# Designs tried in a protein design run: peptides against a protein of PDB entry 7AE7. Part 4

Target 1, 321 residues: chain A of PDB entry 7AE7
Amino acid sequence: KVYKDLREFLEVLEQEGQLIRVKEEVNPEPDIAAAGRAAANLGKNQPAVFFEKIKGYKYSVVTNVHGSWQNHALMLGLDKNTSTKDQFYELNRRWDKFPVPPNVVKREAAPCKENVIDKDINLFEILPLYRINEQDGGFYISKASVVTADPEYPDDFNKLNVGTYRIQVKDRDRVGIQALAMHDIAVQLEKAEAENKPLPIAITIGNNPLVTFMASTPVGYNQNEYEFVGALQDGVPMDIVKSDLYDHLYVPAGSEVVLEGHIIPRVRTVEGPFGEFPGSYSGARLQCEVKIDRITHRTNPIFENLYLGIPWTEIDYLMAL

## One batch from the design tools (peptide; made by RFdiffusion4, then SolubleMPNN)

Design b2_p26_8_s1
Fold by OpenDDE base, seed 3:
Structure b2_p26_8_s1 (fold): chain B 321 residues (1-321), chain A 26 residues (1-26)
Amino acid sequence: as target 1 above (321 residues)
Amino acid sequence: MEKELEELIKKIEEENKKRVKAAEEA
């Protein structure tokens, strides 16, 4: 089984008894984080938690989407009871199908293009933002697939990077991004900053679960994560679409929200602290700043965010494969 | 607010018990 988007995956999770739907209005704080913690503590077979209504916001939140081995099996289109061993065997078998080039779809065929905001950008109108941890220095977007390219080779599709980075909301139209030296985005940013140029960026939220998986999986600098998604779909290409601002950036056609903008060259602002693990906070650091210039989104976009809780959280499953 | 959160957590635990039971019976 192959999924086009997050919504098709959430439907399967619900059918398979791997999703809890909260229909009652919740407070963004502390309810979402506390409910996520409760879900992670349910023992084996942790479900996703879907919050239909968040007080003060228009749209929904889903968390813990990758939070169990059952959810990982379903992500691979396997039976939910597939052993971890058999999941690894199947993952490795499919990995050898790389590269499977994506399909480039027309703008009109891409669900992520249903709505456009190109003025008066306000992230709080589109994303139900909340503090994940009580001591967090702000609101975080923790499960985005961030698209960047090599500014020296913008037309080299093999150098297109899709990665997961810690993103703090700084203002209505600004985010801080943690680009560590080990990340491909840091190499690309260094090249742009050497010339004092902005780095084009697309921050994509609420994707096909294999896109999120691959964005969290290290690959070679000259390997495209979308071509691995096609491999992990057992040879079925994924659908991508050109970004609105940049001809060289492609985003998942089914993304719930796409934030298009640029990293401001040679600017560093305070980011953090963030509770990456229970009881451990990364200190505040000077990090890169992104200006958001355009948003495209699906109608009634779902904000997929990482659940950070007790050991064997979603991050542990994403890193274990 | 604390009571509302406790009720929400309890509801999630109850829904979890239902889904686990349903999956064992399937």
Scores: peptide ipSAE 0.323, ipTM 0.850, DockQ to the pose 0.020
Fold by OpenDDE base, seed 5:
Structure b2_p26_8_s1 (fold): chain B 321 residues (1-321), chain A 26 residues (1-26)
Amino acid sequence: as target 1 above (321 residues)
Amino acid sequence: MEKELEELIKKIEEENKKRVKAAEEA
């Protein structure tokens, strides 16, 4: 099976008994993080956890979407009991189908364009933000697929980068992003900053599961992650749409939330601490700052965020391949 | 708050038992 969006995947997870739905109102802190940790302790077949109602917020949260080998098998459209060996075999077989070019859909056909916020931006009105770890220095968006382009070659689709980065909420319309020198985004930012120009960015939240997987999987600088998503969909193209602010940035058509903006050139602000691993906090560092200029979102957007817990985090399943 | 959280965790554990049982019976 191929999934157009997060919602189709969550439906399958629920049908396959790989999702727990929490219908009662929960407190954003500590309930979401604590419930996530409890879910990770439920054994080897860890489910996603979907929180329908968050106190003080309008919208829902889902965690641990990739948090088990069963969920990973289902992401590949395989039987949930498919062995890790067979999943790896199938992933490698599909990888050889690269490139599978995406379909560019019209704006009016893209669910991520259902609603627009272009003034008085407040991330807290759209995202049920909470601390993932008790000692986190703020709220994090930990499972976003971040879209950037090469500012020297903006029309080169092969240089379009879709990556996963640690993002701290800094203000109502600002986020800090951890762009390490080894990341493709850092190469693109260096080019923009050399000219003292902003780097255009689209931070996409709540995608089809293979977009999130590929955004977390290192590829070559001249390889497009969306063309790998099509390969991993066994040759079925994914749907993308142009961003509203930037003709050269394409986002998943089915994204729950798209934060469009720019990295402010030559500005660095304090980011962290964040609990990257249980009991290990990264120190506070000076990191890049993004100004959010426009939001597009689906009606009743689902905030997909990482679950971090012992013994394995959701990140461990995303990186274990 | 602690009691509400304990009740939430207990509910998740109960729902997990149900889903595991349903998957074993399928």
Scores: peptide ipSAE 0.341, ipTM 0.856, DockQ to the pose 0.020
Fold by OpenDDE base, seed 1:
Structure b2_p26_8_s1 (fold): chain B 321 residues (1-321), chain A 26 residues (1-26)
Amino acid sequence: as target 1 above (321 residues)
Amino acid sequence: MEKELEELIKKIEEENKKRVKAAEEA
């Protein structure tokens, strides 16, 4: 099976008994993080947890989407009981299908374009933000697929980068992003900052699970993660759409939320601390700052966010491949 | 708040039992 979006995947997770739906209103803190922790401790078949109602917020949260080998098998469109070995075999087999170019859909055909916010931007109105860890220095967006391009080669689709980065919410329309030197985004940012130019960015939330997977998987600078998503879909292209602000940035057509903006050149602000591992916090750092200039979102957007469980985190499933 | 959280966790555990059972029966 191939998924167009997060919703199709969540539907399958629910059908396969790999989703818990919490219909009762929960407190964003500590309930979401604590319930996530509880869910990860439920045994080997950890479900995703879908919180339909968060106190003080309009929209829903889903956590632990990639938080088990069963969910990972289902992401690949395999039987949920497919062995880890067979999942790896299938991943490797599909990897050899690279590149599978994505389909560019029209704006009108892209669910991520159903709603637009271009004034009075407030991330707290769109995302049910909460602290993932009790000692986190703020609210984090941890499963975003961040789209950037090479500012010297904006039309080179092979240099379009889709990566996962630590993103801290700084203000209503500001986020801090951890762009480490080892990340392709850091190379692109360096080029932009050399000219004192903003780096265009699209932060996409709530994607096809293979997009999230590939955004967390290192690829070559001249390789496009969307073309790997098509490979991992066994040769079925994924659907992308042009961003609203930038002709050279493409986002997943089915994204729940797209934050379009720019990295402010030569500005660094405090980001962190963040609990990268249970009981382990990375220190506060000076990181890049993104101004959000436009939001597009699906009606009733689902905020997919990371769950950091003990002992096996969702990150471990995303990075174990 | 602690009581609400305990109730939430209990509910998740109950729903987990249901989903596991349903998945075994499918």
Scores: peptide ipSAE 0.321, ipTM 0.850, DockQ to the pose 0.021
Fold by OpenDDE base, seed 4:
Structure b2_p26_8_s1 (fold): chain B 321 residues (1-321), chain A 26 residues (1-26)
Amino acid sequence: as target 1 above (321 residues)
Amino acid sequence: MEKELEELIKKIEEENKKRVKAAEEA
């Protein structure tokens, strides 16, 4: 099975008994994080947890989407009971299908374009933000697929980068992003900053689970993650759409939320601390700052966020392959 | 708040038992 978006995947997770739906109103803190911890501690076959109602927010949250080998099998469109070995073999078999170019769909055909916010941007109105850990220095967006391009080669689709980075919310329309020197985004940012230019960025939230997987998987600088998504879909192209602000940035057509903006050149602001692991906090660092200039989103957008708990956490499943 | 959280966790555990059972029966 191939998924167009997060919603189709969540439907399958629910059908396969790999989703817990919380219908009662929860407090953003500590309930979401604690419920995620509880779900991770349920033993084998850890489910996703879908929170329909969050106090003080309009929209829903889902966590632990990639939080088990069963969810990982289902992501690959396999039987949920497919062995880790067989999942690995199938992943490798499909990997060899690279490249599978994506389909570029029209704006009118892209669910991520259903709603637009271009004035009075407030991330808190769109995303039910919460702290995962009590000692976290703020609210994090932890499962975003971040789209950037090479500013010297903006039309080179092979240099289009889709990566996962730690994103801290700084203000209603600003986020900090952790761009490490080893990441393709850091190379692209260095080029932009050399000219004191903004780096165009699209932060995409709530994607096809294979997009999230590939955004967390290191690939070559001249390899497009969307072409790997098509490979992992066993040769079925994924659907992408042009960003609203930038002709050279393409986002998943089915994204729940797209934050379009720019990395502010030569600006660094305090990011963190963040509890990456239980009892382990990354120190506060100076990181890049993104100004959000436009939001597009699906009607009733689902905020997909990482659950950070005791290993095996969702991040361990995303990184274990 | 602790009681509400305990109730939420308990509910998740109960729903987990239901989903696991349903998935084994399917």
Scores: peptide ipSAE 0.335, ipTM 0.858, DockQ to the pose 0.021; fails the geometry check

## One batch from the design tools (peptide; made by RFdiffusion4, then SolubleMPNN)

Design b2_p27_6_s1
Fold by OpenDDE base, seed 5:
Structure b2_p27_6_s1 (fold): chain B 321 residues (1-321), chain A 27 residues (1-27)
Amino acid sequence: as target 1 above (321 residues)
Amino acid sequence: SAAAAAAAARAAAAAAAAAQLAELEAA
């Protein structure tokens, strides 16, 4: 089984009994985190948790999408009871299919383009933002696949980076991003900042689960994560679409939300603290700031966000590979 | 409301910035 988007995956999770649907209105805090912790207490077979109604917001949240070996097996289109060993074997087998180039679809064929916001941008109208951890210094987008390119080689598709970064919401149209020196985005940002230029960015939320997986998986600077997604789809290309603002940025065609903007050159603002791991908070640091200039989104967009609870957390499953 | 959440986010970010500045001034 190959998934076009998050929604197709959530449907399979629900069919397989790996998704809990919370139909009652929840408070963003503390209920989302509390329900995530409750789901984590279900043991090794942790389901995704889908919150249909969130007080003060229009749209839904899903958490813990990758939060179990069952969900990981289903992501690979395997039986949910596939052993961890066999999942690793299959992942390695598919990895050898790299590169599998993506299909570039037309704008009108991309679900992420259903709605556009280019004025009066307010992230809080699109994303049901909440504190993931009680002591978090703000609202985080913790499961975005962030697309950037090499500003020296913008047309080199192999240098297009799709990564997962800690993103704190700073204002209606601003986010902080943690670009560590070990990340490919930091190399690209350094090049842009050397010329005092903005770095174009697309922050994509609610993707095909293999996109999210590959965005969390370190690859070579000259390797495109989308080409690995195609490999992990057993040779089936994924669908991407050109960003609205930038000719050289491509986003997953099925993204629930795409935040298009730029990293402001040579600006650093305080970001954090954030509870990256249970009982461990990364301190406040000076981090990059992104201005959001355009949003595209699916109708009734689902905010996919990371569950951070009792180990094993969703991040442990994303990083355990 | 989304407006109240945005105001809370700005307030939290400002508080974090002030705390970090205070730490830098104390060092």
Scores: peptide ipSAE 0.006, ipTM 0.312, DockQ to the pose 0.040
Fold by OpenDDE base, seed 4:
Structure b2_p27_6_s1 (fold): chain B 321 residues (1-321), chain A 27 residues (1-27)
Amino acid sequence: as target 1 above (321 residues)
Amino acid sequence: SAAAAAAAARAAAAAAAAAQLAELEAA
């Protein structure tokens, strides 16, 4: 099975008994985190948790999408009971199919383009934001696939980076992003900042689960994560679409939400703390700031966000593959 | 190869995750 988007994956998770649907209205805090902890306590077969109704918000949240080996097996289109060993074998076999170039679809064919917000941007109207951890210094977007390019080689598709970064919501139209020196985005940002130029960015939320997986998987600077997604789809290309603001940025066609904007050059603002690991907070630091200039989103967008809970977090599974 | 290094890193991470799961089941 290949998934075009998050929704197709969530449907399979639900069919396979790997998704809990919470139909009752929940408070964003503490109920989302509490339900995530409860799901983590269900043992090895940790389901995704889908919150249909969140008080004060219009849209839904899903957490723990990658939060088990069963979910990872299903992500690979395998039987949910596929052993970890066999999942790795299959992952490695498919990895050798790299590169599998993505299909570039027309704007009209991309579900992420169903709705546009280009004025009066308010992230709180689109994303049901909540504190993931009780001590978090704010609201985080923790499972975004962030698209950037090399500003010196913007048309080099092999230098197009899709990565996962810690993103704190800072205002209605601003987010902090943690671009560490070890990340490809930091190399790209350094080049932009040398010229005092903005770095174009697309923050994509609610993707094909293999996009999220590859965005969390280190690859070479001259390797495109989308070409690995096609490899991991056993040679089936994924669908990408050109961003609205930038000709050189491509986003997953099926993204639930796309935040298009720029990293403000040579600006650093307080970001954090965030509970990256249970009981461990990275302190507040000066981090980059992104201005959101345009949002595209699917109708009734699903906010996919990371679950962090003791002792097995979704991040442990994402790093384990 | 970069793929072999990635595979080895993943295998190590999976082994660590499996060990942690086993510890949680034993607790």
Scores: peptide ipSAE 0.006, ipTM 0.395, DockQ to the pose 0.026
Fold by OpenDDE base, seed 1:
Structure b2_p27_6_s1 (fold): chain B 321 residues (1-321), chain A 27 residues (1-27)
Amino acid sequence: as target 1 above (321 residues)
Amino acid sequence: SAAAAAAAARAAAAAAAAAQLAELEAA
């Protein structure tokens, strides 16, 4: 099975008994994190948790989408009971199909373009934001696939980076992003900041699960994560669409939410602390800041966010590959 | 409300900044 978007994957998770649907209205705090912890205590077959109604918000949240080997097998379109060994074997076999170039679809064909917000930007109207951990220094977007390009080579598709970064919501239209020196985004930001220019950015939320997987997987600076998604789809290209603000940035056509904006050059603001692991917090740091200039989103967008409630976090499954 | 959540985000960011400053002053 190949998935066009998060919704097709959630449908399969639900069919396979790997998704719990919470239909009752929950409080964003502490209920989302508490329900995530409860689901994770169900043992090795940790389901995704879908919250349909969140008090004070319009839209839904899903957590723990990648939070088990069963969910990972299903992501690869395998039987949910496929052994970890066989999953790795199949992943490696498909990896050798790189590159598989994506299809560029028209704007009108991209579900992420169903709605546009270009004024009075307020992230809290679109995303049901909550503290993942009680001691978190704010609201985090933890499963975004962040799209940036080399500002020196904006038309070089091989230098288009799709990465996962810690993102703290700072205001209605501002996010802090952790761009570490080892990340490709940091190389691109350094080039932009050398010229005191903004770095164009698209923060994509609620993607095809293989996009989220590849955005968390380190690749070469001259390798495009979308071309690996096509490889991991066993040679089926994924669909991408041009961003609205930037001709050189492409986003997954099926993204639930796309935050388009720019990293403000030579500005650093406090970000953190964040509980990256249960009982472990990374300290507060000075990080770069993004101005959100435009939002595109699907109708009734699903906020996919990370679950961090147990020793085997969703990150451990995303990074253990 | 979205307005209250935005205010909470600003307050949380300010508290985190204050905590970091206190750690830097204690080191």
Scores: peptide ipSAE 0.008, ipTM 0.317, DockQ to the pose 0.041
Fold by OpenDDE base, seed 3:
Structure b2_p27_6_s1 (fold): chain B 321 residues (1-321), chain A 27 residues (1-27)
Amino acid sequence: as target 1 above (321 residues)
Amino acid sequence: SAAAAAAAARAAAAAAAAAQLAELEAA
């Protein structure tokens, strides 16, 4: 099985008993985080948790999408009871199919383009934002696939980077992003900042689960994560579309939300603290700031966000394969 | 409301910044 988007994956998770649907209206705090923790306590077979109604927001949240070995098996289109050994064997077998180039679809064929916001941008109208941990210094977007390019080689598709970074919401149209020196985005940002230029960025939320997996998987600077997604789909290309603001940035065609903007050159603002692990907080730091200039989104967009539970988080599963 | 959430985000970020500055001044 190959998934075009998050929605097709959530349907399979629900069919396989790997998704809990919460139909009752919840408070964004503390209910979302509390329900996530409760789901983690169900043992090794941790389901995704889908919140249909969040008080004060229009749209839904899903958490713990990658939060179990069963969910990883299903992500690969395998039986949910496939052993971790057999999952690893199949992952490696498919990895050797790299590169599998993506299909570039027309704007009109991309679900992420159903709605556009280009003025009076307010992230809180589109994303049902909440504190993941009680002591977090703000609202985080913790499961985005962030698209950037090399500003020296913007047309080199092999240098297009799709990565996962810690993102704090700073204002209606501003986010902080943690770009560490070991990340490909930091190399690209350094080149832009050397010339005092903005770095174009697309922050994509609610993707095909293999996009999220590859965005969390280190690859070479000259390797494209979308070409690995096609490999992990056993040779089926994924669908991408040009961003609206930038001809050189491509986003997953099925993304629930795309935040298009730029990293402001040579600006650093306080970001954090964030509870990256239960009981462990990364302190406040000076981090990059992104201006959001345009949003595209699916109708009734689903906010996919990271679950940080005990004993294993989604990060642990995303990094363990 | 989305406006109240945005105000809360700014307030939380400002409080975190103030706490970090206070720790640096105490060290």
Scores: peptide ipSAE 0.011, ipTM 0.382, DockQ to the pose 0.041

